Peptides against a protein of PDB entry 5JXT. Designs and how they scored, part 185

Target 1, 319 residues: chain A of PDB entry 5JXT
Amino acid sequence: SLLPKKEINVYIGMSEMQVKWYQKILEKDIDAVNGAGGKRESKTRLLNIVMQLRKCCNHPYLFEGAEPGPPYTTDEHLIYNAGKMVVLDKLLKRIQKQGSRVLIFSQMSRLLDILEDYCVFRGYKYCRIDGSTAHEDRIAAIDEYNKPGSDKFIFLLTTRAGGLGINLTTADIVILYDSDWNPQADLQAMDRAHRIGQTKQVVVYRFVTDNAIEEKVLERAAQKLRLDQLVIQQGRAQVAAKAAANKDELLSMIQHGAEKVFQTKGAFGTMAEKGSQLDDDDIDAILQAGETRTKELNARYEKLGIDDLQKFTSESAYE

## One batch from the design tools (peptide; made by RFdiffusion4, then SolubleMPNN)

Design b2_p23_4_s1 (from b2_p23_4, 10 letters changed)
Fold by OpenDDE base, seed 1:
Structure b2_p23_4_s1 (fold): chain B 319 residues (1-319), chain A 23 residues (1-23)
Amino acid sequence: as target 1 above (319 residues)
Amino acid sequence: EEEERLRREYEERRRRAREERRA
């Protein structure tokens, strides 16, 4: 029988470089971030800020001129300058040592480019598909990954490419490097490994930048998922339509953790304490804390009714 | 100017290397 998938949110502190870039993004549009634009602030401007903050949470090298140099070389800086990469680098070593194989999903094809460079730098054999990959090349990559005795450890996918109904049951670990606004897209990605033919416990690690916009992206996605479930259960098809964040929701998301980010000198959390020197115990602590917070998050939304889930609960952002 | 050139050359090398890995 297929074992239930285990989902763990992995809450990761920003690197020092991420904090600096996150501050810079907020400062560039400080009037919008402070709500000073009032009714005149465009939803498009807020969406752009959200996009830049999400890029920062993924990797600072998604910004032009962010990569350090000269010399311009792939080196350990690719890892230590992004909290998610530091955790990924340690986690992949464990996954490989366990004889597992991993799917890594992102919303950002440009992040997959960084992950390709990382895979090469670490000597990880990988496959890649994204939205631009030709259909035939997708089949070939899937077949190469799925073949008996495949030496491909990692499959890099955009979440969009993961949506194509493909079977990747030869992997048992799923890393969501970032989250979709639509929780169904992430579920569809997980279901590439969590299908008939899977023989292992599928474990899903969802990377979430702590004290940043990604927590609110996650919360909103969890809220939406619960709402979608309740709407299906109650036969109330009409409720699903309010999927797009309003201006106030976007502003609240942008403001989440912003004060602490502005006050921070250096990195956040375990990234401040250990940085690239994370050991196995640090990873276990991060995973355990993540498992706890995941349960708490789920329990929060499981208790809410449709009417509560239709309200964006901005209030939980300031505690 | 020179730093920007070196950056562009590096970005181009990385792009080419990704293209070669996909071929």
Scores: peptide ipSAE 0.438, ipTM 0.910, DockQ to the pose 0.549
Fold by OpenDDE base, seed 3:
Structure b2_p23_4_s1 (fold): chain B 319 residues (1-319), chain A 23 residues (1-23)
Amino acid sequence: as target 1 above (319 residues)
Amino acid sequence: EEEERLRREYEERRRRAREERRA
């Protein structure tokens, strides 16, 4: 029998470099961030800010000229300059030691380039598929990964490429390095490992940058998912969840955690305390805290009706 | 100017190395 998947949101502090770049992104458009642009501020400008902040949450090297040098070399800086990479690096060691195999999903093919460089740097054997991967190469990569006794530990995928109905039940761990605006895209990614033919407990780790825009992306995705579930259950076909965030929603998302980011002189949370020196106990603490916050997030939306879920919950952007 | 050249050369080397690993 297929075991239910275990889903854990892994809340990860920004590195010092991420904080600096996050501040720089906000400062560049400070009038828009403060809502001073009023009716003249375009939704497009806010969407651009959101996209830059999401890039920052993933890795600062997604920005041109962000990578330190000279010398320009792949080194430990690739890991310690992004909170998600620090956690990933420790988590992958544990996953490998357990004899598990892992799918890593991202929305950003350019992040997969960083993850590919990381895999090479750590000596992890991997497969890769993104939106540009030819059909034949995609089949070859899947077959190589799924081969009995495959030495490929990691599969790197864009969430879009993972959505194509492929079977990857030879992996039992799923890492969502970032979240889709559509929670169904992430579910479809998880269902690559969590499918008929899986013999292990599937565990899904959803990486979420703490005190940043990604928390609001996650909340919005959770709200949408619950709404979609209730609409299906109640047979109310026409509750078109407004698929696109409005201007005020985008502004609220941009403002979330911004004040605390501006007040921060270093890294956030466990990244400030330990940086790249996370031990197994630190990882266990992060996972346990994440499991608690995941339950709390789910419980918040489980109590809401359709009419409540259609309202934007303006939690204070300053809390 | 020299740092920008070195950066571009590095980015190109990384791109080529990724392309070679996919071949």
Scores: peptide ipSAE 0.439, ipTM 0.910, DockQ to the pose 0.547
Fold by OpenDDE base, seed 2:
Structure b2_p23_4_s1 (fold): chain B 319 residues (1-319), chain A 23 residues (1-23)
Amino acid sequence: as target 1 above (319 residues)
Amino acid sequence: EEEERLRREYEERRRRAREERRA
């Protein structure tokens, strides 16, 4: 029988470089961030800020001219300049030693380019599929990954490309490097490994940048998922969760952690304490803390009714 | 100017290397 998947949110501090870039993004549009634009601030401008903040949470090298040089070379800076890469680098070593195989999902094909460069730098054998991959090349990549005795350890996918019904049950670990606004897209990604033909316990690691916009993206996705579940259970098809965030919701998401980011000199949390020198005990502590916070987050939304879940209030996320 | 050239040459080299791995 298929074992239930274990999902763990992995809360990760920003690197010093991410903090500096996060500050610059907020400072560039400070009037919009402070809500001083009033009714005139376009939803489009707020969406653009959200997109830049999410890029920063993923990797600062998603910005033009952010990669250090000269010399322009792939090196350890690719890892230590992004908190998610530091955790990923340690976690992949553990996963490989366990004889597991891993799917890594992102919303951003440009992040997959960084992850390819990382895989080459670490000597990890990988496959890749994104939105631009031809149908025949997708089949070939899936077959190469799934073949008996495949030496491909990692499969890199955009979440949308992974949604296409493909079978990847030869992997037992799923890393969501970032989250979709639609929790169903992430579930569809997990279901590439967690389906008929899986023989192992599937574990899902969802990376979340701590004290940043990604916590609010996660909260909103969890709220929406619970609402979708209650709507299905109650037969209340009329409660179409408004798919698009409103302006005030976007502003609240942008403001989340912004003050602490402005006050911070250097990195956040474990990235400030240990940086790239995380050991196995530090990873275990991050995973245990993540498991606790995941249970707390789920328990919060399980107590809410449909009417509460329709109200995006910052307060309902803290009660 | 020279730094920007070196940056572009590196970005192009990385792009080509990704394209060659997909072929």
Scores: peptide ipSAE 0.439, ipTM 0.910, DockQ to the pose 0.546
Fold by OpenDDE base, seed 5:
Structure b2_p23_4_s1 (fold): chain B 319 residues (1-319), chain A 23 residues (1-23)
Amino acid sequence: as target 1 above (319 residues)
Amino acid sequence: EEEERLRREYEERRRRAREERRA
């Protein structure tokens, strides 16, 4: 029988460079961040801020001219300048040592470019599929990855491209490097490894930047998923979850952790304490804390009814 | 000016190397 998947949110502090870029993004639009634009603030402006903050949480090199140089070379800076890369780098070593194979999903094809450069830098053999990959090349990449005795360790996928019904049961680890606004897209990504034909325990690691907008993206996704489940269970098709965040919700998401980011000199959490020098015990502590916090998050939403979940989409603007 | 040239040359080199790995 297929074992249930284990899902763990991995809460990761920002690097010093991420904090600086996050501050710069907020400062550039400080009037919008403070709500001083009031009813005149465009939803488009807030969505642009959200997009830049999510880019920052993924990797600062998603910004033009952010990569350090000279010399302009791929080096350890690719890792230590992004909290998610520091954790990924340690986690992949452990995963490889266990004889596991890994799918890495992102919303951003440009982040897959960084991950591809990282794989080359570390000597990890990989496959890649994104939205631009031709149909024939997708088949070839899947077949090469799934081949008996394949030496391909990593599969890099955009979440939407990986959602296309492909079988990747030759992997047992899934890393969601970022989250989709639609939790069903992430579930579809997990289901590439968690299918009939899987012989191992599938483990899903969801990377979440701590004290940043990604926590609110996660909360909103968890709320939506629970609401979708309850609507299906109760047959109440009329509860159209308001699919699009309103302006106040976007503003609340942007403001989340902003004060702490402005007060922070350097990196956050374990990134401030250890930086790139995380050991196996530090990773175990991060994973254990993540497992606890994941259970708490799930337990919070499991207690809520449809009416409560609909209110929370409005009341998360007032706490 | 020179730093911006070197940055662009590096970005182009990385782009080409990614394109070659996909071919």
Scores: peptide ipSAE 0.450, ipTM 0.914, DockQ to the pose 0.526

Design b2_p23_4_s2 (from b2_p23_4, 11 letters changed)
Fold by OpenDDE base, seed 5:
Structure b2_p23_4_s2 (fold): chain B 319 residues (1-319), chain A 23 residues (1-23)
Amino acid sequence: as target 1 above (319 residues)
Amino acid sequence: MEEERLRREYLERRREERERRRR
């Protein structure tokens, strides 16, 4: 029988560089961040801020001018300048030692470019699929990864491209480097490894930047997932309105952790204490804390009914 | 000017290397 998947949110502090870029993004649009623009602030402006903050949470090198140089080389700076990369780098070493194989999903093809450079820098053999990958090349990459005795350790996928019905049961670890606004896209990604033909315990690590917009993206996704489950369970198909975030929700998400980010000099949490010197005990502590916070998050939404969950899911985009 | 050139050349090399690895 297929074992149930284990899902763990991994809460990760920002690097010093991420904090600086996060501050810069907020400062550039400070009037919008403070709600001072009133009713005239375009939803588009807030969505743009959200997208920049999510890029910052993923990797500062998604911004033009962020990568250090000269010399312009792939080096340890690719890892230590992003909290998620520091944790990923340690976690992948553990995963490899365990004889596991890993799927890494992101919403951002440009982040897969960074992860590809990282794989090469660390000597990890990988496959890649994104939205631009030709159909024939997708088949070839899947077949190469799934081949008996394949030396490909990592599969890099965009969540949407990796969601397209493919079988990747030759991997037992799933890393969601970021979260989709639609939790069903992340589930579809997990289901590439967690399906008939899987012989191992599937473990899903969801990376979440702590004290940042990604916590609110996660909360909203968890809320939506619970609502979708309750709607299916109660047969109320009409309630699953694609509630796009309203302006006030977007503003609240942008403001989340902003004060602490402005007050912070340097990195956050374990990234401030250890940075790139994160050891196996620090990883275990992060995973244990993540497992606790994951249980707490799930328990918060399990107690809510449809009506409670709907009050927090904004205006239906159909009025 | 020179730093921007070196940056462009680096980004181009990385792009070409990624394209070669995908083939």
Scores: peptide ipSAE 0.405, ipTM 0.902, DockQ to the pose 0.551
Fold by OpenDDE base, seed 4:
Structure b2_p23_4_s2 (fold): chain B 319 residues (1-319), chain A 23 residues (1-23)
Amino acid sequence: as target 1 above (319 residues)
Amino acid sequence: MEEERLRREYLERRREERERRRR
């Protein structure tokens, strides 16, 4: 029988470089961040800020002129300049040592470019598919990954490209490097490994930048998923889940953690204490804290009715 | 100007290396 998947949100502090870039993004649009634009503030401007903040949470090298140089080289700076890369680098060593194989999903093909450079730098054998990968090349990459005795450890996928009905049950670990606004896209990605033919316990690690926009993206996705489940169970097809965040929701998401980011000198959390020198105990602590916060997050939304789940207010997340 | 040239050349080289690995 297929074992239920274990899902763990992994809450990760920003690196010093991410904090600096996050501050710079907020400062550039400070009037919009403070709500000073009032009724004239465009939803498009807020969506652009959200997109830049999400890029920062993934990797600062997604910005033009962020990569250090000259000289321009792939080196340890690719890892220590992004909190998610520091955790990923340690987690992948553990995953490999246990004889597991891993799918890494992202929304951003440009992040997969960074992860590809990282795989080469660490000597990890990998496959890659994204939205631009030809159908034939996609089949070839899947077959190369799934073949008996494949030496490919990592599969790099965009979430939407990986969602297209493929079987990757030869992997038992799934890393969601970032989250989709649609929780169903992430579930479809997980279901590539968590499917008939899987013989191992599937573990899903969802990376979430702590004290940043990504916590609110996660909360909104969890709320939407619970709402979708309740609508299906109650047969209330008329409750069209509001497909897009309103301006006030976007503003609240942008403001989340912004004050603490402005007050921060250096990195956040475990990244401030240990930086790139995370040990196995630090990883265990991060995973245990993540498992606790994941249970708490799920327990909040399990108690809510349809009417409560339709209200995305900053206040309803704290009761 | 020189730093921007070196950056472009590096980004082009990284792109070419990725394209070579996919073939």
Scores: peptide ipSAE 0.384, ipTM 0.894, DockQ to the pose 0.577
Fold by OpenDDE base, seed 1:
Formats: sequence, structure tokens, C-alpha cells
Structure b2_p23_4_s2 (fold): chain B 319 residues (1-319), chain A 23 residues (1-23)
Amino acid sequence: as target 1 above (319 residues)
Amino acid sequence: MEEERLRREYLERRREERERRRR
């Protein structure tokens, strides 16, 4: 029988470089961030800020001129300049030692380019599929990954490309490097490993930048998922969760953690304490804290009815 | 100017290396 998947949100502090870039993004549009634009502020401008902050949470090198040089070389800076990469680098070593195989999903094909360079730098054998991958090349990559005795450890996928009904049950670990705005897209990605033919316990690690916009992206996705489940259960098809955030929701998401980011002179949390020198105990502590916060998050939304979940889209502006 | 040239050449080499690995 297929075992239930274990899902753990992994809350990760920003690197010093991420904090500096996050501050710079907020400062560039400080009037919009402070709500000074009022009703005149463009929803498009707020969406652009959200997208830049999400890029920062993923990797600073998604910005032009962020990569250090000269010399312009792939080195340890690719890892230590992004909190998610520091955790990923340690977690992949553990996953490999366990004899597991891993799917890594991202919304950003440009992040998969960084992850591809990382895989080569660490000597990890990988496959890759994104939205631009030809149909024949997708089949070839899937077959190469699923081959009995395949030496391919990692599969790099965009969440949308991985959602296309493919079977990757030869992997037992799923890393969501970032989250989709639609929680169903992430579920579809997990279901590539968590499907008939899986023989292992599937574990899903969802990376979330702590004290940043990604926490609010996660909360919104969890609210939406619970609302969709309750609507299906109650037969109330008319309660289409408003798919698009309003301006006030976007502003609240941008403001989340912004003050603490401005006050921070270095990295956040475990990234400030240990940086790239995370050990196995530090990873265990991060995973345990993540498991606790994941249970708390789920328990918060399980108690809410449809009417409460609809109101929370308005009240999350004041905490 | 020279730094921006070296940066462009590095980014181009990385693209070419990725394309070569996908073949």
C-alpha cells in the first residue's frame, strides 16, 4: 500500500546577501511598501515587488550584477549567498547517504539554471525538465532517471512541467525549493513521486524563507487549499476562492517581516549563527522546528470554517 | 567595461555548458 506522504515546511533564514538585496528591493519602492500610494498604487507595481522579493528568497544571483567577481567562477559563494542553498547542500548529502533519490521543484527556470551549476559543482548527477524542454527530451530524461540502477540522483523540474502526469516513483524525496501561488500545482508535483508504484515513504520538504514574503505566500496557499477542500465537501461550488490577491493582501504580504529585515545588519537565524558551517545537528533542529510549525499551521486552518477562511483574506493585514 | 565583458563571457560560458549537458 502507498504510505501517506510526510510534508515538512523547512523555514530558512536569509543569508547576509539576501538581506541586503531584500532591503534594496523594499527601499526602491518604499512609498508603495509603506502604503503611501493608497488607492493610486498600481496592483501591477505591488505584484512586481512581490516577484522581486520571491526571487531574493530563492537566490540573489537571479538579479543582474549580484554574482560576485572578478574572478567570475562557480564556487562556494553560490551556496553561502542563499540560505536555501546552504540547507539544500547539507540536506542532499543526508538524502544521498540514506540511498534516497530526490525531485527538486521550482517555479523559476532561472533558479534551475543555478541548481544545475550547483549539481555540477558538487558532482551530483541530474536530469532536468522545464517548460522549454521538447517532448522527446522530456521522455528521454524521465526514462534515464527511472532506469533501474540509474546514476541520476537529482531531478530538477519546474513545478508546472513536473505537473504533466509523469511518473517519478523512483524518487522518494521531494524538495519544493519555492511554492506555487496555486497549492494544487505543488500537490501535482508531489504526486509525481507519491503515486502507485512508490515503495518508500515519500517525504516532501517545502523550503520557506523565514521572516519574509514566502511565509505569507505559504499561509495564503494553505488557506486556499483548505477553502477548496471545504467547498468540495459542502457542495458550495459558488465559493470560488478569489484566485488573485487584492492590493491590500499584496501590501500586507510585502510588509511581512520588512521592519525586522531593515533592522538586520547580517544574516537571519541559523544563517547568522552558523552560515555555511551548518552541521547535521543544525539540520535536525531546522527540520524539527519546521515539523512543529507545519503542524501548528495546519491546525490553525483545520479549525476554520468557510466563512472564517473567507474573512481571513481581509484580517491578515493586522498581525 | 572590462569587468562587464568578463561577466558576460562567464555567463555565456555557463549557458553553453548547460546546453552541452542537455545534448
Scores: peptide ipSAE 0.353, ipTM 0.882, DockQ to the pose 0.553
Fold by OpenDDE base, seed 2:
Structure b2_p23_4_s2 (fold): chain B 319 residues (1-319), chain A 23 residues (1-23)
Amino acid sequence: as target 1 above (319 residues)
Amino acid sequence: MEEERLRREYLERRREERERRRR
C-alpha cells in the first residue's frame, strides 16, 4: 500500500543579501507598499512587486547585477547569499547519505539555472525538465532518472512541467523550493513521487522564507486548499474562489514583514546566528520547528467552515 | 565597461555549459 506523504513547511530566514534586496524592492515602490496610491495604484504594479519579492525569497541572483564579481566564478557565495540554498545544501547531504533521491520543484526556470550551477559546483548528478524542454528530451530525462541503478541523484523541475502526469516514484523526497498560488499545482508535483509504484515514505519539504511575502502565499494556498476540500466533501457547487488575489490582499501580502525587514541589519533568524555554518542539529531544529508550525497552520484552517474561509482575509489568520 | 564584459562572458560561458550538459 502507498504510505501517506509527510509534508513539512521549512521556514527559512533571509540571508543578509536577501534582506538588502528585499528592502530595495520595497523602497523602490514605497508609495505602493504604504497604500498611498489608494484606488489609483494598479493591480499590475502590486503583482510586479509580489513577483520581485518572491524572486528575492528564492535567490538574489535572479536580479541583474546581483551576482558578485570580479572574479565572476561559481563558489560558496551561490549558497550563503540565499537562505534556501544554505538549508538545501545541508539537507541534500543528509538525503544523499540516507540513499534517498530527490525531486526539486520551482515556479522559476531561472532558479533551476542557479540550481544547475549549484549541482555542478557540489558534484551532484541531475536531470532537468522545464517548460522549454522538448517532448523527446523530457522522455529521455525521465528514463535516465528512473533507470535501475541511475546515478542521477536530483531531478530539477518547474512545477508546471512536472505536473504533466510523469512517474518519478524512484524518488522519495520532494523539495518545493517555492509555492504555487494554486495549491493543486504543488499537489500534482508531489504526486509525481507519491504514486502507485512508490515503495518508500514520501517526504515533502516546502521551503518558506520566514517573515516575508512567502508566508502569505503559503497561507492563501492553504486556505484555498481547505476550501476546495470542504466544497468537495459537502457537495456544494464550486464557489468559484476568485483565483486571483484582489488588490487589498496583494497589498497586505506585500506589507507582511516589511517593517521588520526595514529594521533588520544583516540576516534573519538562524541565518543571522549560524549563516552557512549550519550543522545537523541546526537542521533538525529547523525541521522540528517547521513540523510544529505546519501542524499549527493546518489546525487553524481545520476549524474554519466554508463561510469563514470565504470571508477569511489573510489578516484574520494572525488573530 | 570591463566589468560588464567579464560578467557577460561569465554568464555566456555558464549558459553554454548548461546547454552542453542538456545534450
Scores: peptide ipSAE 0.355, ipTM 0.884, DockQ to the pose 0.549

